# Ledger of designs, part 120: peptides against a protein of PDB entry 6O8C

Target 1, 262 residues: chain A of PDB entry 6O8C
Amino acid sequence: VGLRYEKISLPKIHPRYDLDGDASMAKAVTGVVCYACRTASTLLLYQELMRKGVRWLVELVKDDYNETVHKKTEVVITLDFCIRNIEKTVKVYEKLMKVNLEAAELGEISDIHTKLLRLSSSQGTIESSLQDISSRLSPGGLLADTWAHQEGTHPRDRNVEKLQVLLNCITEIYYQFKKDKAERRLAYNEEQIHKFDKQKLYYHATKAMSHFSEECVRKYEAFKDKSEEWMRKMLHLRKQLLSLTNQCFDIEEEVSKYQDYT

## One batch from the design tools (peptide; made by RFdiffusion4, then SolubleMPNN)

Design b2_p20_2_s1 (from b2_p20_2, 13 letters changed)
Fold by OpenDDE base, seed 4:
Structure b2_p20_2_s1 (fold): chain B 262 residues (1-262), chain A 20 residues (1-20)
Amino acid sequence: as target 1 above (262 residues)
Amino acid sequence: MEELEERRKEIEEWEKELLE
């Protein structure tokens, strides 16, 4: 979900010299470009905020990953210790079995050993999954946040400032047109200046709208789309990490059951 | 674990007796 903005367009500019119409047109143009400037600023702010959020989320997920790895390591150590102890016991019972002693107990211990080995095998799968997640989070991985620095608009682009300059030029012409309207009639030279200013107004307005559309809106939309896609993937990854953590707890619980019998 | 260790020790003692 991104910021919603209204699609804006310039009013029709008529070539006919009309002091009332030109003043009204200039007012409308000023309003549109002013809106574009404000919108560009808002879109920029949103993107900067999102970039901060992306960085925060990356760190959060990395922390989750590290915690999962830590838990996995703990379980592996415990499991390996349990396996070693059971293996020693199995060896002793196997020797006794050769002299026809303790056959039933050997069977039970052997079954526990087999189960522990299966749990150990499952740890390998968890490890591979963690490695995959690590690769995705690594630089150049599928979940790298490099796009956040590349896509969209940035303060260094100075888009808002550029639009503000154009807005200032347009506003000056608007104020002049307002004065011209108040005069009701202009001398020849003033009329010519008015006509030239109208052309300048058109030029500045079209430049502003093109810049807004191509450099602000388009890039923002691209950033928004990428951010949404990336966010969905990151949330999914967090769920995967949680699943792996739960698997580690499940294994730990099973190992604990066997430890109580050892 | 403790029970298995105790049992293991017992078995080791039996092994020693069988080897004597």
Scores: peptide ipSAE 0.005, ipTM 0.293, DockQ to the pose 0.002; fails the geometry check
Fold by OpenDDE base, seed 1:
Structure b2_p20_2_s1 (fold): chain B 262 residues (1-262), chain A 20 residues (1-20)
Amino acid sequence: as target 1 above (262 residues)
Amino acid sequence: MEELEERRKEIEEWEKELLE
């Protein structure tokens, strides 16, 4: 679940010279751009935290993978040992039959041998699955976290700082408009300055909002979408690892039943 | 496994006796 933010828009800017209206408009613009700055900062922080989380999760899954590989290796060694012992026993009984000795247990031993071989065949499937998981976790794999560094906004982009500069310019004009409002009437020259400042305000505000939308919000949404997709895939992979681990335990348990006979 | 190994040894001894 990503951060929720409200869609913001600039208030309507009227071309008419109105000291009261202009002051109110400037206040509203200041508020909107201020919100944009704060939101941009929050979105950036969220992304940075998510990047840390992604890195942590990758390491966790790698550890799980290594544990599964270790368990699989143990099972393979145990299984191979059991198979070799049973094969030796089978050969001995076969020789006894050739010399007319009773081999009443040969059928049972042969059955155990067959079962062990079946269990051994399943190891190939587990190995293939582990290799697939390893490939997916590799730097060029489907679950690579390179997207986390490429997508979204970064502190190095200095988006918040850029927005803050624009906010400062807007705020200065707002304070001037507040003073102008208090004067109730401006001289001709002051009126002209006010009109020019209003144009500057519009310019800064538009620039701020475009920057916020294109460089902050859009990139954040892209990051969010990719993070959700990646997370789903990672969770699925973890389930696969768990399944493989359980299969290893099941095989180990089955082999242990036959160890009592060997 | 230990029981099977003991049985295997016993069988091997019987085999040797028969071949002698």
Scores: peptide ipSAE 0.000, ipTM 0.286, DockQ to the pose 0.002; fails the geometry check
Fold by OpenDDE base, seed 5:
Structure b2_p20_2_s1 (fold): chain B 262 residues (1-262), chain A 20 residues (1-20)
Amino acid sequence: as target 1 above (262 residues)
Amino acid sequence: MEELEERRKEIEEWEKELLE
């Protein structure tokens, strides 16, 4: 999970005045910063997509939870109904037992009653589990999606735009250095301008790379880590819900076996 | 999302132009 990108670094910038070398260096720097811009944009896009996915998944899990709660409630009602009916039957057979008419049948009904009571007890455990899940999904819970809005980079940060501005400055210097190279030799004043531009290039490049590393990559990695952790927990939660649902179905099936006695 | 995708494409196109 996560976007793969290449770790990039600036080429070494030599202080020596060399028209050919400086043009080549400037080209390389432009390439690196261009890659940084593209990568920053892609990382941002990925995060925004993930945020959308997170919201979607939260709603999905909430729906699953509600369905499970509904099913549990249905089973509880059915089970309680069966228990009440069996208890009535037990009372009838107890009266008959005093007359020695239905001893074997009473034993069977009593066993069913005991089984139903055990099933009823298990519902308490399911309820507790559902409550735990609800608490985790609630605002401020362990599975809240607030991190998705806090972690990572956002469009409002304008990181891509900031990098693009720096890239534009670098690119302009690169094109000038190409022209300088073509001249083979520069007049003294032009040489001094070239040297100053080289310093500016270095400044813009280092600023761009620092911004990229600290404000784009680092924050993205933090977002990615949180996303992965949260996703694992959410998937586990869904499995728990499924398990609880299945338990409800199992109980319902068991209860259905005794409907002939109710 | 669309704006971000457009921005990504623009950067990619620009990168291609620079490499030409």
Scores: peptide ipSAE 0.021, ipTM 0.595, DockQ to the pose 0.019
Fold by OpenDDE base, seed 3:
Structure b2_p20_2_s1 (fold): chain B 262 residues (1-262), chain A 20 residues (1-20)
Amino acid sequence: as target 1 above (262 residues)
Amino acid sequence: MEELEERRKEIEEWEKELLE
């Protein structure tokens, strides 16, 4: 998962003064840096979209969590109600037994009571699991999305704009070299300017490629890696929530079997 | 030629502003 881009490198810049060669080289450099600008923009866009997606997913999972907690609460209330009713029934039958009245159903009711108490004990485990999930989703938790705001590149970094400035400088030199080529021969002063511009071109190109690699690509890759790890953890958490929800439904179903006895 | 040099200087100034 992630954007695929081609690894780019600058062409070799020959120190020899050659109007044709210099124009061709400048054209190639312009192309490479142009690609870097476009790629940087695309990488930035991807990260911004991913950040939006991360925020959306966090809210979705929080909603799922709240629903699960609500369901758990309902089940607990229902279960407690059933337990109380069964306990009342048990007390009545115990009184009947004390007066030597036959209570053939006492054993069955007592068994139901025991089963309900076991179900009640399982609720504690569900609660602890939900609390763990809540802690992981909370600010500062293991699944906090703070990394999404810190890692990678941001519009405020102005990386694309910085690269664009360098590209503009390179492009202007390229256009001049194209004109120089058309002249076939330059006067001494113009030749010296050409040589100087060639050095500038190299400087700008190197700076652009360094910035692209170190500030755009490297940070993007770090963001990508963290996002993938985080997404795996979030998916696992969602599965855990689903499991807890199913456990609540299972308990509710078991309780419903005994409602006729309460 | 003069116009191009002026533009180059302008771009270089922008570069300094953005990269500092």
Scores: peptide ipSAE 0.024, ipTM 0.566, DockQ to the pose 0.050

Design b2_p20_2_s2 (from b2_p20_2, 13 letters changed)
Fold by OpenDDE base, seed 2:
Structure b2_p20_2_s2 (fold): chain B 262 residues (1-262), chain A 20 residues (1-20)
Amino acid sequence: as target 1 above (262 residues)
Amino acid sequence: MEELERRRKETEEWEKELLE
C-alpha cells in the first residue's frame, strides 16, 4: 500500500520589507521544510524495510521452489519404479499368453501400464514449469530483486541530511527574523542584512522543496510502483508452485492405486 | 549577532559541501 503523506507547498513570499510578515513567513517556511525532512526520513525508512522484506520473500519462494522440486523428484522415482514393475509383469503375462493362459489379467495390466505412461508424460510439463520458475528467480531473471537496490532513495544519497542542512539555515534565519520583529525597527545595516537573509531563505526553501519533490517523493513513488508490481508477480509465482506441488500429490495418489499390482 | 552570523556561515559552508 505504501506510506501516505500530505502534499506540501511553500507559502507565498512577499517582496515587501515587513518585519512582522517576514517573521511569520519564515516560521511557516520552517514548518514546511521541517515536515519535508521528517517525511523524507519516513519514506527512506519505509523503503529500507521493504527492501528487507523483498529479500526475505525471495528466500521464502526459493525454499518453496526447492520443496516442490524435491516432491517432484520423489514422485518421478515412485512412478518410474511402478512402470518398471508393470513392464516386467506384462512381459511375464505375454509369455503365458503364448500358452493360452491369463488373457484377461493381461488386459488389465496393460491398461494400467498405459495410464502410468500418461502420468509420466505429465512430469515433463511439470519439469518445464519448474525450469521456467527457476529461470525467473535466477539472477537476471524477470523476478530478480535488483530493482530494489536501484529504485527509490537510499541512505547513501544523504537526502535527509541535505534537507536538514537547509532546514538549519532556514531556522537560523527564522530566529533572526523573530529577533528583528522584536526590535520593531532596524538600523540601516541590520535592515540590509534582513533583506539579504530573506533572499537566502527563499533560496534555501526553494532548494529544499525541489530536492524533496524530485529526489525523495518522485523516487519513492517509483519504488512503490515497482515493488507493487514485483509483489504481484511473486505472489502469482507462489501460486504456480503450489499448483505444481498439488499436481505431484495427485500423481502420487494415482500411482498408489496401482501398487497392489507391482 | 556575531555568533549567529558565524553559525549561519558555517551552515552555508556545510550546505555547499553536502550538496555539491
Scores: peptide ipSAE 0.027, ipTM 0.686, DockQ to the pose 0.051; fails the geometry check
Fold by OpenDDE base, seed 4:
Structure b2_p20_2_s2 (fold): chain B 262 residues (1-262), chain A 20 residues (1-20)
Amino acid sequence: as target 1 above (262 residues)
Amino acid sequence: MEELERRRKETEEWEKELLE
């Protein structure tokens, strides 16, 4: 999961004045920084898309949670109603038992009552689990998406624009070096300018690569790692919700078996 | 039952995507 990119490095820059070598070097540097700029843009886009995905997933899981809570509530109401009816029936049969009637039926109904009470007790566990899930999904909870807004790179950082500016400077020097190469020999002043531009090229290139590595790649990797961790937790949470939903359906099915006694 | 199956399938799809 995540975007793959090629690890890039600047070509070796020789201090020696060489019009052919300097032009070739400048071309290579331009290519590397251009790649960095494009990569930074792609990494940014990926993160923005992931942030949208994270928000979407949070809402989806919240909906799942609400549906589970609703189902649980429905089952609780049904179960409580069934318990009340069974209790009334038990009381009636207990009175009949006092006159030595319907002893076998009373035993069966009492067993059903006991089973229903156990099911009712299990609702407490489900409720506790739902509360735990709710706490995890709440603001400040373990599954809060605050990290998605904090980690990684953002459009407001203007990293791509900053790299583009440096790329423009580098490109200008490259084109000049291409012209210098075509001249085969430079006058003293032009030679000095070439040497200064070479230093500027080195400066801009180094700055670009440092910015790319430290402000783009590193932060992206941190975002990716955090995203993967968070996604695993969210998937696990969804499985828990499904489990709880299944438990509710199981209880509902069990209760339905006893409706004839109500 | 159909809804549960849908949700299970969705979860499985997400698991697959996460492992890629």
Scores: peptide ipSAE 0.018, ipTM 0.424, DockQ to the pose 0.006; fails the geometry check
Fold by OpenDDE base, seed 1:
Structure b2_p20_2_s2 (fold): chain B 262 residues (1-262), chain A 20 residues (1-20)
Amino acid sequence: as target 1 above (262 residues)
Amino acid sequence: MEELERRRKETEEWEKELLE
């Protein structure tokens, strides 16, 4: 899980005035910063898509929870009805025992009653588990998705735009260095301008790379880590819901075996 | 039983997606 990207670094910038070398260096720098821009954009897109996915998943799990709660309620009603009917039957047989000695039948019904009561006791555990899940899914719960909005990079940060501005400045200098290279030799004033532009290029490049590393990559990694952790927790929660659903169906099936006595 | 099978399938599919 997560987007893979290549680690990038700026080429060495030599202080020596060299038109050919400077043009080559500028080209390399332009390429690196260009890659940073594209990568930043891709990382941003990934995070935005993930945020949408997170919201979708939360709703899905909430739906699963509601279905489980509904099923649990249905089973409780059915079970309670069955228990009441068995209790009535037990009372009838207890009265009949005084007259007809139907001991074997009474024993069987009593055993069924005991089994049903055990099933009923398990409902408390299921209810407690559902309440726990509900609390975790609540807005302030442990599985809240607030991290998705807080962590990582956002369009409002304008990181891509900021990098693009720096890239534009670097690219402009690169094109000038290509022209300078083509001239083979510059006049004194143009040479001085070239040297100043080289310093500017270094400044812009270092600023771009720092911004990329600190504001894009670092924040993305933090988002990724949080995302992975949260997803694992959500997976576990979903498994818990499935387990609870299975328990409800198991109880329902067991109760159905005794419907002939109700 | 059919509902349980559906839920199991959904869970399995989601697990696969998460691992990708």
Scores: peptide ipSAE 0.014, ipTM 0.424, DockQ to the pose 0.006
Fold by OpenDDE base, seed 3:
Structure b2_p20_2_s2 (fold): chain B 262 residues (1-262), chain A 20 residues (1-20)
Amino acid sequence: as target 1 above (262 residues)
Amino acid sequence: MEELERRRKETEEWEKELLE
């Protein structure tokens, strides 16, 4: 998962004064930096969309969690009610036995009671698991989405705009070099300006590529890696929630078998 | 040429402001 982009590098800049060569070089540099600008913009967009997705997923998982907690609570109430009813029945039969009345059903009822108590005990494990999930989703938890706001590049960084400024500088020099080429020969003053502009071009290009690599690409890759890891963990957590929900349904189904005795 | 130099200078000023 992630955007694919081509690795770019600046063309070689020869120190020799050559109107044709300099124009061609400037054109190539303009193209490379232009690509960097577009790529930076695309990478930024991807990250912003991913951040929205992360927020959405967090809310979804929280909803799933709440539903699971609700179901668990429902099952606990039902189970407790059933246990209480069975206990009342057991007490009645015990009284009958004390007065020497035979109750062939006492053994069956006692067995049901024991089974229900075991089911009740299993609820503690579910509760503990839910608490663990809650802690992981809480602010500061292991699955908190704070990283999404910290990692990567953001619109406020103005990376695309910064690159665009450099691109504009480079483009202007390129246009001048194109004109210079058309003149075929420059006067001394114009030649000196051309040489100076070539140095400026190199400076701007290098600055652009450095900024692109260090502030755009590197941070994007860090964001991407972290997002992938986080996403895997979140998906696993959702599976855990589903498992817990299923356990609640299983318990509910088991309890329903004994409702006729209550 | 003069107009181009003017624009280039403006861009450079903008660069300095933005990258500071």
Scores: peptide ipSAE 0.027, ipTM 0.691, DockQ to the pose 0.050

Design b2_p20_2_s3 (from b2_p20_2, 12 letters changed)
Fold by OpenDDE base, seed 3:
Structure b2_p20_2_s3 (fold): chain B 262 residues (1-262), chain A 20 residues (1-20)
Amino acid sequence: as target 1 above (262 residues)
Amino acid sequence: MEELKRREEEYEKWRKELEE
């Protein structure tokens, strides 16, 4: 879920010279561009916070991975130990069977040995899954967070500052138009300056809105989309890790049933 | 936008002349 913002547009700028209308229009333009500046700042802040969150989540998932690897290693050691003990027992009973003393017991122990070997074979699948997860989390992997540094807007882009400069120019013209309105009538030269300032206002406003739309909003939306996709994949990865951990516990539980025979 | 930029440059030149 991204930040909600209102779609903004510039008011229509009429070519007619009207001191009252021009002052009102300039005020409206100032308000719109001011909103764009604030919105751009908010969108930037959101993205910076999300980048921090992404880094945090990567570390969390790496910890989950390490815990799963540790559990898998523990189970492998326990299973191998159990297999070795059962193999020793099988050898002893095989010797006894040669004299027809313990045939039934040997069959039972041999079945346990076979079951343990099957459990051991399942460890290869878990290992392969862990390797896949590791590769996805590694630098250059499918779940690498490099996109977070590439997509969206960054403080170094100076978008807010650029918009603020344009806003300052617009605001100056607005204040002049407010003064012009108070004069009710301007001398010829001042009237011409007013007309040119109106064109200048339009230029700065259009530039500001274009920059806001193309460099702030569009890039933010791209970042948001990438973030949502990446987050879904990371959550799925965490579920996979949990599943692998549970599989390790299941194997450990099965092995524990046979420890009395070792 | 290029035409507007040209007008701005002309305006800036004209404004300076009026202020002299």
Scores: peptide ipSAE 0.065, ipTM 0.658, DockQ to the pose 0.056; fails the geometry check
Fold by OpenDDE base, seed 4:
Structure b2_p20_2_s3 (fold): chain B 262 residues (1-262), chain A 20 residues (1-20)
Amino acid sequence: as target 1 above (262 residues)
Amino acid sequence: MEELKRREEEYEKWRKELEE
């Protein structure tokens, strides 16, 4: 997943004065830098959308977490109540046992008590898992979304605007070179101006490409890689939460079987 | 000649600005 972009490079700029060649070169440069501007804009948009998606997913997972915690709490209350009732029953039967009455029933109730205690013990594992998940989702945790604000490019960087300024300069020179080509031959002064503009064009183009590569593409790729890694971890965590929820339901179902004995 | 000198001066100014 990610935006596919083509690797772009500047055409080779020949130092030789050639009106036809220079116009063609300038056209090509304009096209490349124009593509860079559009690509930079698209990459920025993608990242902004991903940041929104990250925030959304965090909230979704937090909601899932809260629901799981709620369910766990409900089960704990039910389980504790059942255990207390069974313990009272055990005490009654123990008294009866002293008089040699109802030994078989005492055994059954005792077994239920043991099973309930085991279920209660399993709640500790669920609690530990929930605590781990909470820690991972907390600020500074392994699944914190702070990276989304740090990595990549941002509107405040004004990369598109900076590239656009350079593109404007390049485009202006291109149009002049187109005119120069149409003249077929330039006077000495105009020729010198053309040569100066060619140097300026080269400078602007190089600056644009460097900026695009280093400040747009590289940072985007870093953001993309980080986002993919983070997303996989978040999805896995969500599955863990679902598993814990199912465990709570399973425990609740088992406890319900013993409620008739209380 | 005056225009060329002007353009040359502008170019030199531009070049200096880029070095800063």
Scores: peptide ipSAE 0.078, ipTM 0.713, DockQ to the pose 0.108
Fold by OpenDDE base, seed 2:
Parts: C-alpha cells; structure tokens; sequence
Structure b2_p20_2_s3 (fold): chain B 262 residues (1-262), chain A 20 residues (1-20)
C-alpha cells in the first residue's frame, strides 16, 4: 500500500567553467527537480485522499458501533423480560410443590431459569467490550484520527509551490546555459555572469532536494506508516464489533426457544 | 567593467542574504 517513487539525486556539479558541461549539468538538474515537483504533488494528493478515507472509515465504524449497541439493548430487554416471567412461574410452581403437584415441570423451568441467567451474564462481557471500543473511538482514544491531520504533508505547507519556484529559477538558468553553449565562447562579463548563475543553480538545486527529501518524502513515509498501523487496528475493531453483534443474535435465538414457557 | 562590478555586487548581496 502506498505510492512508489524513485530515489533521486543531483548530478555532480563540477566547479570548472565548461559551457558544454554546464549546459548538460543544468539540463540534468532541471530534470531531477522537475521530477521532485511532480512527485511531491502526487504524494500530497495521495495523503489527502487517505485523509478522506480515514474520515469515512471512522464514520462507518461509528455506525457499526451504534448498530451493535442497539442490538445489544434489544436483546437485554428481551432477556430481562423472559427472566422475569420465568421467575414468576417458578414461584407459582414452588407453591404447588407444597401440595405435591407438578414436580417434573418445576425442574424443567428451573433449568431454563439457570440457562437464562447464564445468558444474562454474557451480556456483561458484551457491555464491557462495547465500552472498551467506545473509549478507543472517543476523542483522545487510541483510535482517534487526529494523527491524520498532524502527520504528513498538507496543502497549506505549499511544498509543491516552493519547489516550483526553485524549478523555475533552475530552468531559467538552464536556458541561459543553452544559449551560452551556442555562443561557444563568452566575453569576460558574460563569463562571470555564467559563473554566478552556476552558483545560484547549485544553491537552488540543493535547496530543492533538501526540501523534497526532508519536507515531502520523509513526512509522507511517516504518514504512510502511521496510516497503515491505524488501518490495521480499525479493521480489527470492526471484526470485534461484528463478533459482538453475532453474539447478540445468538443470545436472541436462544431466548426465543424459551418464550413459549413464559 | 561597470556592468561586471554591478553584477558582482548583486551576487555578493544575494550571497549575504542567503546566509542570513
């Protein structure tokens, strides 16, 4: 998962004045920084899309949670009602036992009561699990999505624009170096200007590469790693919710078997 | 010669600005 990009490096810049070499070097630098700009843009877009995905997933999981809570509540109500009815029946039969009537039926009802109480106990575990999930999803919880807003690169950072400015400067120098090359020989003043531009080119190129590496690539990788970890945890949580839902259905089905006795 | 001196001065100014 994630975007693949190629590692880029600047070509070696020779200090020696050479019109042909300088033009070739400038061309190569332009290409590298151009790639950096495009890559930075792509990495930014990817992160923005991932942030949208994260928000969507959070809402989806919250919906799943609410559905599970609703189902649990329904089952609890049904179960409690059934337990109360069975308890009333048990009391009636206990009175009848004093008159030596219907002993076999009392045993059966008592067994049902015991089973229902066991089912009720399992609801406590479900409740505890739901509370844990709720705490994890809550603001400040372990599965909060605050990291998505903090990690990585953002449009407000203007990284692509900053790189583009540097690229423009580099490109201008490159085109000048092409012209210089075509002249084959420069006058003294033009030669000095060429040397100055070469220094500027070096500066812009180095700045671009540093910015790309430190502010774009590094932060992207951190974002990617964090997102993958978070996604794994969220998927696991969804599975837990599904399991809890299934447990509720199982309990409901079991209770339905005893409704005829109430 | 005057243009060269001007360019040299501009370059030095630019360099100093980058170091700040």
Amino acid sequence: as target 1 above (262 residues)
Amino acid sequence: MEELKRREEEYEKWRKELEE
Scores: peptide ipSAE 0.081, ipTM 0.723, DockQ to the pose 0.117
Fold by OpenDDE base, seed 1:
Structure b2_p20_2_s3 (fold): chain B 262 residues (1-262), chain A 20 residues (1-20)
Amino acid sequence: as target 1 above (262 residues)
Amino acid sequence: MEELKRREEEYEKWRKELEE
């Protein structure tokens, strides 16, 4: 989801000297470049807000990760404790079996031991998955937020200010053309000045539109695309963390069933 | 006439600056 903006284009250039037409054209150009300035500002604001959101989400996911790691650690400790206790019990029953006692019970305890060892093996997979997630979230990892600082436009680029300067120049010429129109007819010298100003206006307008398109819109679109891709990956990672957490809870529940034998 | 010449010179200067 990104900001919608309208594609803007400069009005057609009429090569002929026409006070009414030139004033109208200048007005239209002023409007277009004004829109570009506002749009550039809006796009910049959006990106800044998104950067804040990205940072927030990273911290949230890191917290989720830490909670998952903590839970995993707790389960590992509990599981290891249960395994040790069962192993002690197995040894006792093996000793008793030498005197032909408790053979059936030994079989049951041995089965529990085997099940616990299987659960312990699954912890290795969870650990590996957590390590992978950690690596992805680490600086330089695949889900690092470095792109958010590199892609797009930044206040330091001063794109809005640059466009505003051009807009001011264009607006000044527009106001002059409005005055020229009111005169209905210009003297030769004023006509020549008008023609020069028209050329300047077109130059400024073209420069503004080029800057807007190449430095504002294009970079914004790149930022948007990167943000969408990154966001999808982050959401998927969060689901993975949740899955790992649930696996830890499942293991804990299974272990609790065997605590009576320890 | 003098004002026009001044403006023409300014325009030419401006144009040259833009080409640099």
Scores: peptide ipSAE 0.086, ipTM 0.722, DockQ to the pose 0.116; fails the geometry check

